# Peptides against a protein of PDB entry 6IDX, part 191

Target 1, 380 residues: chain A of PDB entry 6IDX
Amino acid sequence: KELAKLSADVTFATEFINMDGIIVLTRLVESGTKLLSHYSEMLAFTLTAFLELMDHGIVSWDMVSITFIKQIAGYVSQPMVDVSILQRSLAILESMVLNSQSLYQKIAEEITVGQLISHLQVSNQEIQTYAIALINALFLKAPEDKRQDMANAFAQKHLRSIILNHVIRGNRPIKTEMAHQLYVLQVLTFNLLEERMMTKMDPNDQAQRDIIFELRRIAFDAESDPSNAPGSGTEKRKAMYTKDYKMLGFTNHINPAMDFTQTPPGMLALDNMLYLAKVHQDTYIRIVLENSSREDKHECPFGRSAIELTKMLCEILQVGELPNEGRNDYHPMFFTHDRAFEELFGICIQLLNKTWKEMRATAEDFNKVMQVVREQITRA

## One batch from the design tools (peptide; made by RFdiffusion4, then SolubleMPNN)

Design b2_p20_4_s4 (from b2_p20_4, 11 letters changed)
Fold by OpenDDE base, seed 1:
Structure b2_p20_4_s4 (fold): chain B 380 residues (1-380), chain A 20 residues (1-20)
Amino acid sequence: as target 1 above (380 residues)
Amino acid sequence: SSARQKKRAALMQKAAEEAK
């Protein structure tokens, strides 16, 4: 206990480390022997002293053995561990993951996000905070190929539902540290949109062109049987589709794929439009048809609006920016839906369409409408 | 606790910079 307190002092820490004291602490953990009287209390103080000593940055985190890692991971994966040991073990694992890619690899083999989810279902907000902090550390240190898997694991209704129900909708006020970890998790998840945001549409890719054609089909052919394969389009069909792409509000009515060559928002805008069209079909059809039937030059160009709104949302959400130490602003909506960005887009495109009508806007007012919509979104 | 939180936040920031 006194060692754990003294370990916070850099002078004591330096002398204790010079005496190989940290090696003794690691060996106590590695032994795993529950045979000592007051083992849990002794272990909790040992882990505290170890953390405080390592927080001085005098010793590399890579000094820890695989046996030590397995013991610490064992305290996190076991269902019945003392809360004091669990808290310190989560904090040690977080520090290991953040300080060493080699330790990340070893820890990622020993612990699953599913095991960490169990620590979110507790009433202790500190345990919840350390569990999310470890998830964030694992997410941040994951190689690019595994980041999407981590996001998919996070996109699992289970983790989001648990965070929503046990953290956000909990009967306790969210502390600043928890708010920061929720912010970090939001940022790390939205940063996965950066790839799509920076992906240019290939106007020659038939599969991507078929998505634009599907947007047209959903808007204008909703009652017609999907059996009319796109391939047999006579010149009359091409001319018809050019009219439909104009009614959809694309800038390039002949080749709407050209509107998605600008990055940002690139293909991410098309993803949002397709999501709206498939998941919120009635809303999509209503927005498109309401503007396509106007003769008064007050048509809201859906395609252009969707692209510029996607870009604006990326700017507001700071997509591609790193999580900042000083920030704790998170959107609760991010935890309510698996496709929270696309759902936010679906809300904001309706707001844009409403604002366009209220302003009695024309195509010349487009930038003014976008400015008003930006102010509305940033004040909400 | 506050000093440790700052160190962890700074470490997260550094780790985020290294991940770009």
Scores: peptide ipSAE 0.224, ipTM 0.861, DockQ to the pose 0.913
Fold by OpenDDE base, seed 2:
Structure b2_p20_4_s4 (fold): chain B 380 residues (1-380), chain A 20 residues (1-20)
Amino acid sequence: as target 1 above (380 residues)
Amino acid sequence: SSARQKKRAALMQKAAEEAK
């Protein structure tokens, strides 16, 4: 107990480390020796002292043995009653993951997100916070090829549901630390959009052009059998499509693919449009057709609006930015849907279309409408 | 402790910078 308190002092820590004191503490954890009187209390103080000592950055985290890692992971993966040991074990694992890629690999083999979810189903907000912090550390340190897999995993969908029900909708105020961890989780998840946001459309890629054609088909040919893939479109068909792409509100109504060559938002805007068209088809068709039937110059250009809105949402959500330690703002909607960005886009495009009508906007007012919409989104 | 929370936040930020 006194050691745990003194370990916060840098002078004491330096001398204790120079005396191989950390090695003694690690051996106490490794031994698992329940023969000591007050073992649980002793262990809790040992783990506290270990953390406080390691927090001075004098000793590398890579000094820990595999046996130590397994013992700490064991305290997190087992149904333990000792909250004090669990809390410190979660914090040790987080610190190990954050400080060492080698330790990350070892820990990722010993624990699952599913085991960490069990620690979210408790009434202790500190345990919940440390569990989310460890999940965030694992997410951050995961190889790039595995980050998307982690986000799409059933465990991640379940995690969002558990966070929503047990943290966000809990009968207690969310503390600043928990709000920060929720913010971090949101940022790390939205950063997965960066690749698509920075992907330019290739105007010569037929598969990408077929997506734009599908947007046209859903809007204007809803009754047409998709089996009539337009073969070599006659000049008349090309002229027809040019009219349809104009009605869709693309800037380049001759070659809409050119509107997606600018990054940001690149292909992410097309993904949002396609999601809206497939998942919210009635809303998509309504927005397109109500503007395509206008002859009064008050038509809202859907294609241009969707691109600029996607870019704006990326700016508001700070897609590709690192988590800031001073921030604790999170969007509860992120935890209500697995495709929360596309759903947010679907809400915001309706807001944009409404705002355009209310302002009686023309194409000259486009930037003013976007500014008003930005203010509406950021105040909501 | 609040001091430990700040150290963890700083460590997370550093790890995020290294992961980008």
Scores: peptide ipSAE 0.226, ipTM 0.862, DockQ to the pose 0.862
Fold by OpenDDE base, seed 3:
Structure b2_p20_4_s4 (fold): chain B 380 residues (1-380), chain A 20 residues (1-20)
Amino acid sequence: as target 1 above (380 residues)
Amino acid sequence: SSARQKKRAALMQKAAEEAK
């Protein structure tokens, strides 16, 4: 207990480390000897002292043995562990993951996100905070191949539902530290959109052009069998498609693929449009047809609006930005849906279309409408 | 401690910079 308190002092820590004191603490954990009547209390103080000593940055985290890692991971994976030991074990694992890629690899083999999810279902907000902090550390340190799997695991309705129901909608006020961890998790989730945001469309890629053709088909030929659209249209069909792409509100009516060559938002805008067209088909068709039937110059250009709105949402959500230490602003809505960005796009495109109508906007008012919509989104 | 939270946050920021 006194050691744990004194270990917060850098002078004491330096002397204790020089006396191989950390090695003694690690060996106490490695031994796993539950023989003492006060073992749990002693272990909790040992883990506190270890963590406070290591937080001075005098000793590399890579000094820890695989046996030590397995013991700490064991305290997190076991269902009936003392809360004081569990809290310190989560904090140690987080620090290991953040400080060392080699320790990340070892910890990722010993612990699953599913085991960490169980620690979110408790009433202890400190345990919940350390569990999310460890998830965030694992997410951040994951190699690109595993990062998408972790994203998919976070996209698993289970983790988000548990965070929503047990953390956000919990009976306790959210502390600043928990709010920060929720913010970090949100930022890390949105950073997965960066790849698509920075992906340019190839105007010569037929498969990518077929997605734009599918948007046309859903809007204008929704009752037509998709099997009968031969890709090689006669000149009359090319002229028909140019008219349809104009009605869809693309800037380039001849080759709409050119509208997706600018990054940001690149292909992410096309993903949002396709999601809207497939998941919210009635809303998509309504927006397109209401504007395509207008001859009064008050038509809202859907294609251009969708691209600029996607870019605006990326700017508002700071897609591709690093999590800031001073921020704790998170959006509870992003924990309610797996495709939360695309759903937000679907809400905001309806807001844009409504605002365009209310303003009686023309193509010359486009930037003014976008400014008003930005203010509406940022105030919500 | 507030000092520990700042150190963890700095480590997370560093880890985020290394992950880009």
Scores: peptide ipSAE 0.223, ipTM 0.860, DockQ to the pose 0.837
Fold by OpenDDE base, seed 5:
Structure b2_p20_4_s4 (fold): chain B 380 residues (1-380), chain A 20 residues (1-20)
Amino acid sequence: as target 1 above (380 residues)
Amino acid sequence: SSARQKKRAALMQKAAEEAK
């Protein structure tokens, strides 16, 4: 206990480290000797002292043995561990993961995200915070190939549901540290959209062109009797599609694929449009048809609006940016749905369409509408 | 401690910069 308190002092820490004191503490953990009277209390103070000493940054985290890592991982993976030991063990693992890629690899073999999820289902917000912090550390340090697997684990409705129900909707006020970890988690989750945001459409890719054609089909052919025989000459068909793509509000109504060649938002805008068209079909059709039937120059260009809105949402959410230490602004909405970005897009495109109508906007007012919509989104 | 939280935040930012 006294050692744990003194270990916070840098002068004491330096002297204790010079006397190989950290090695003694690591050996106490490695021994796993449960036979001592007050073992749990002693271990909790040992882990406190170890972590306070290591926090001085005098000793490399790579000095820890594999046996030490396994013991600490064991305290996190075992369901019947003292809360004080669990909290310190989560904290040590987070620090190990953040400080060393070699320790990350070893820890990622010993601990699953599923085991960490169990520590979110508790009333102790400090344990929840360290569990999310460790998930965030593992996510951040994951190689790109494993980052998608962690993303998929994060995309598990289960983890989001647990965070939403046990952390965000908990009966306790969210502390600043928990809010920061939720923010970090959100940033890391949205950074998975960066690949799609930076993916240019290939105008020669038939599969990507078929998505644009599907957007047209959903908007215009859903009411058309199949009796319009495919036999109208290729030129009349191209001219018809050019009209349809103009009504969809693409900037390049001859070749809409060109609207998705700019990054950001690249293919992410097309993903959002397709999601809206398939999941919220009635909303999509309504937005398109309400604007396609207008001849008064007050048409809201859906295709252009969807692209620029996707770009704006990426800017607001800072997609591809690193989490900032000073921020704690998380959006609870992003924990409510598996495809929260696409759902946010679906809400915001309706807001944009409404705002366009209310402003009686024309194509010349496009940037003004986008500014008003940005202010509405950032104040909500 | 609040000092520890700040130090971990700094480590996380450093790790984020190294992961880019």
Scores: peptide ipSAE 0.226, ipTM 0.862, DockQ to the pose 0.886; fails the geometry check

Design b2_p20_5_s1 (from b2_p20_5, 9 letters changed)
Fold by OpenDDE base, seed 1:
Structure b2_p20_5_s1 (fold): chain B 380 residues (1-380), chain A 20 residues (1-20)
Amino acid sequence: as target 1 above (380 residues)
Amino acid sequence: SLFERRMKKQRKLQEKVARE
């Protein structure tokens, strides 16, 4: 206990480390000997002292043994561990992951997200916070090729549902530290959209053009079997498609693919449009057909609106920005659905369409409508 | 608290790591 308290002092820490005191602490953990009187209390103070000593940055985290890592991971994976030991073990794992890529690799093999989820189902908000912090650390240290897989694992309905039900909708007010970790998790999740946001459409890619054609098909040919591959469309079919792309509200109604060459939002806008068309087909068809039937110049251009709305949502959500230590603003809505960004887009595009009508807007009012919609979204 | 002190340090470390 006194060692744990004194370990916060840099002078004491320096002297203790010079005496190989930290090695003694690591060996106590490595031994796993439960034979000592007050083992749990002693271990909790040992882990506290270890953390406080390591926090001075005098000793590299790479000094820890595989046995030490396994013991700490064991305390997190075991169901009947003292709360005090669990808290410190989560904090140690987080620190190991953040400070060392080599330790990250070892820990990622020993610990699953499923094991960390169990620590979110408790009433102790500090344990919940450390569990999310460790998830965030694992996400931050994941190789780029594995980030999407981790994100998909983190985006699992189960994790989101548990965070929503046990953390956000819990019986206790969310403290600043938890709010920050939820913010970080959200930022890291949204940054997965950055790739798509910065991906330009290739106007020559047939597969990408087929998605735009599918948007047209869903809007205007909803009863037609998708098996009618757009064969060599006669000149009359090309002219028909140009009209349809105009009715869809694309800026370039001759070649709508050109509207997706701007980054941001690039292909992310097309992803949102396709999601809306497939998952919320009735809403999509209603929006498109209602505006396509207008002859009064008050038509809301869906294609242009969808692109600019996607860009605006990326700006509002700060997609591609790094986590800031001072921010605690998270959106509970993003824990309600696996595809929360696309669902938000679907809500906001309906809001945009409504606002356009209420304002009796024309194409010249487009920027004014977008400004009003931005204010509405940021106040919600 | 120890918790708050640790979390404050970890926030800075997370931001640092995110920039690396």
Scores: peptide ipSAE 0.565, ipTM 0.962, DockQ to the pose 0.853
Fold by OpenDDE base, seed 4:
Structure b2_p20_5_s1 (fold): chain B 380 residues (1-380), chain A 20 residues (1-20)
Amino acid sequence: as target 1 above (380 residues)
Amino acid sequence: SLFERRMKKQRKLQEKVARE
């Protein structure tokens, strides 16, 4: 106990470290020997002292053994009655993950996000906070290829649901520390959109062009009896596509792929359109056909609107922002659905379409409509 | 508390790591 208290002092820490004191503490953890009277209390103070000593940055986190890591991971993965050991173990793992890529790799092999979910289902908000902090650490240190996999995993879907139900909608007020960790998790989730936001469409990529063609198909061919496939020449087909792309409200009616070469929002806009078309097909078709059938200059250009709305949403949500230590603002909505950004887009595109009609807008009013929509979204 | 002190330190570390 006294050691744990004194370990917060840099002078004591320096002297104790010079005496190989940290090595002694690590060996106590590594031994796992429960034979001592008051083992749990002793272990809790040992882990406290270890954390406080390591926080001085005098000793590299890489000094810890694999046995030590396994013991600490064991305290997190096993049903432990001692909350104090669990809290410190979560904090140690978080620190290990953040301070060392080597330790991250080892810890990522020993623990899963699924195991951490159990620590979110408790009434202790400090444990919940440490669990989310460790998840955030794992996301921060994960290579880019694995970040998307983590986000798409069933465990992540379940994680969001558990956070929503047990943390956000819990019976206790959210403390500042928890609010910050929820903010960080949100920021890290939005960072998964950044790649797509900054990805330019390649107009020569057939697979990407096929997505635009699929948008056309869903909008216009879903109601047309397949019997009216006009068997006539390649030129009429090109002219037909240009008309369809105009009706879809693309800026470049000849080559809509060119509208997605601007970053932001790049391919993220196309992803949103495709999501809307596949998941909310009736809404998509309604929006497109309602504006395509108008002969009056009051058509809302869906394609252009979807692109600019995606860009605007990225700006509002600060997609690509790095976690800030001082912020604690999070949007509970982003924990309600696995594809919350695309769902938000689907809500906002309907709002845009409604606002366009209410304003009796023309193509010249486009920027004014977008300003009004921005104000509506930011007030909600 | 130990918790609050740890979390404050970890916030700074998270931000640092995010910039790396």
Scores: peptide ipSAE 0.553, ipTM 0.960, DockQ to the pose 0.873
Fold by OpenDDE base, seed 2:
Structure b2_p20_5_s1 (fold): chain B 380 residues (1-380), chain A 20 residues (1-20)
Amino acid sequence: as target 1 above (380 residues)
Amino acid sequence: SLFERRMKKQRKLQEKVARE
């Protein structure tokens, strides 16, 4: 206990480290000797002293043995561990992951995200915070291939639902530290959006062109009387598609693929449009047809609006921004659904369409409408 | 608290690691 207190002092820490004191502490953990009276209390103080000593940055985290790592990982993975030991063990693992790639590799083999999720289902907010912090650390240190897997695992309904239900909607106020870790987690999840946001459409990619064609099909072929005989020549089809792409509100009516070559928002805009068209088909069709049937120059260009809205949402949400120490702002909505960005887009595109009508906007008012919509989104 | 001191240090470390 006194050692744990004194270990916060840099002078004491320096002297203690010079006397190989950290090695003694690590050996106490490694021994696992439950034979000592008050073992749990002693261990909790040992781990506290270890953390405080290591926090001075005098000793490399790579000094720890595999046995030590396994013991600490064991305290996190095993049931019925003392809360004080668990809390310190999570903190140690987080620090190990962040400070050493070699330790990350070892820890990633010993601990699963599923085991960490169990520590979110507790009433202790400090344990919850360390669990999320460790998840964030694992995400940050993961190689690119594993980051996608982790992002997919975070897309797993289970982690998000548990965070939402046990942390965000918990009966306790969220402390600043938890809010920060939730912010970090959110920022790390936006990396997937960043990739798509920076992906240019290839106008020659048939699969990508087929998505644009699918948007047209969903909007217009559902109402097209089957009497449009398949026999109209290829030129008439091209002319028909150009008209349809104009009605969809693409800037380039001849080759809508060109509208997605600009990054940001690149392919992310197309993803949002396709999601809207497939998941919220009635809303999509309504928006498109309401604007396509207008001859009064008050048509809201859906394609252009969707692209610019996607870009705006990326700006508002700061997609691609690195985690900042000082920020604690997170969006609870991103924990409610796996496709929360696309759902947000679907809400915002309806808001845009409504605002366009209310303003009696024309194409010349486009930027003004977008500014009003931005203000509406940022105030919500 | 120890927790608050740790978390403050860890925020800085996370930001550093994210920039690496």
Scores: peptide ipSAE 0.566, ipTM 0.962, DockQ to the pose 0.893; fails the geometry check
Fold by OpenDDE base, seed 3:
Structure b2_p20_5_s1 (fold): chain B 380 residues (1-380), chain A 20 residues (1-20)
Amino acid sequence: as target 1 above (380 residues)
Amino acid sequence: SLFERRMKKQRKLQEKVARE
């Protein structure tokens, strides 16, 4: 206890480290000797002293042994651990993950997101905060190939639902520290959209062109048996498609693929459109057909609107921005659905279509409509 | 608290790591 207090002093820490004191603390953890009277209390102070000593930045986190890592991970994985030990163990793991890529790799092998989810199902908000902080650390240090797996793990209905039900909708006010970690998690989650946002459509990619064709099919051929896929391009079919793409509100109604070559929002806009068309088909068809039947120049161009709205949402949500230490703002809505961005798009595109009608807008008013919609979204 | 002190330090570290 006294050591843990003194370890906060840099002078003491320097002397203690020079005497290999930190090695003694690590060995105490490594030994795992539960036979000592007051082991839990001693261990809690040991872990506190270790954290305070390491916080001086005098010793590299890479000095820790694999045995130490396994012991700390063990304290997080065991169901009946003292709260004080668990808190410090989570904090140590977070620090190890953040400070060392080599430690990240070892920890990622020893700890599952599922184990961290269990620490969200507690009434202790500090434990919940440390658990989310560790998830965030793992996310930050994950190689690019594994970030999508972390995303998928977050998109896993379970983590999201647990955060929503046990943290956000908990009976306790969310403290600043938790709000920050939720913000960070949200930022990291939105940054997964960055890849798609910055992916240009290849107009020569047939699979991507087939998505645009599917949007057309859903809008106009919904009653036609999929078996009558109209075979390849007679000129009359190309001309018919051009009319359909005009009715869909693409800027380039000859080659709609060109509308998705601009980044942002790139392919993310197409993903949103496809999601709307498949998941909210009635809404999609309604929006398209209501505007396709108009000859009064008051048609809302769906394709253009969807692209610009996706871009606007990326701007509002600050997709691609790095987490800021001072921010605590998070959107609870993004914890309500696994496809929360696409659902938000679906709400906002309906709002846009409504606003367009209310304003009696024409194509010349497009930017004004978008400004009004931006204000509506940012006030909600 | 120890928690608050740790979290304050970790916020800075997270931001640093995000920029690396």
Scores: peptide ipSAE 0.543, ipTM 0.959, DockQ to the pose 0.873

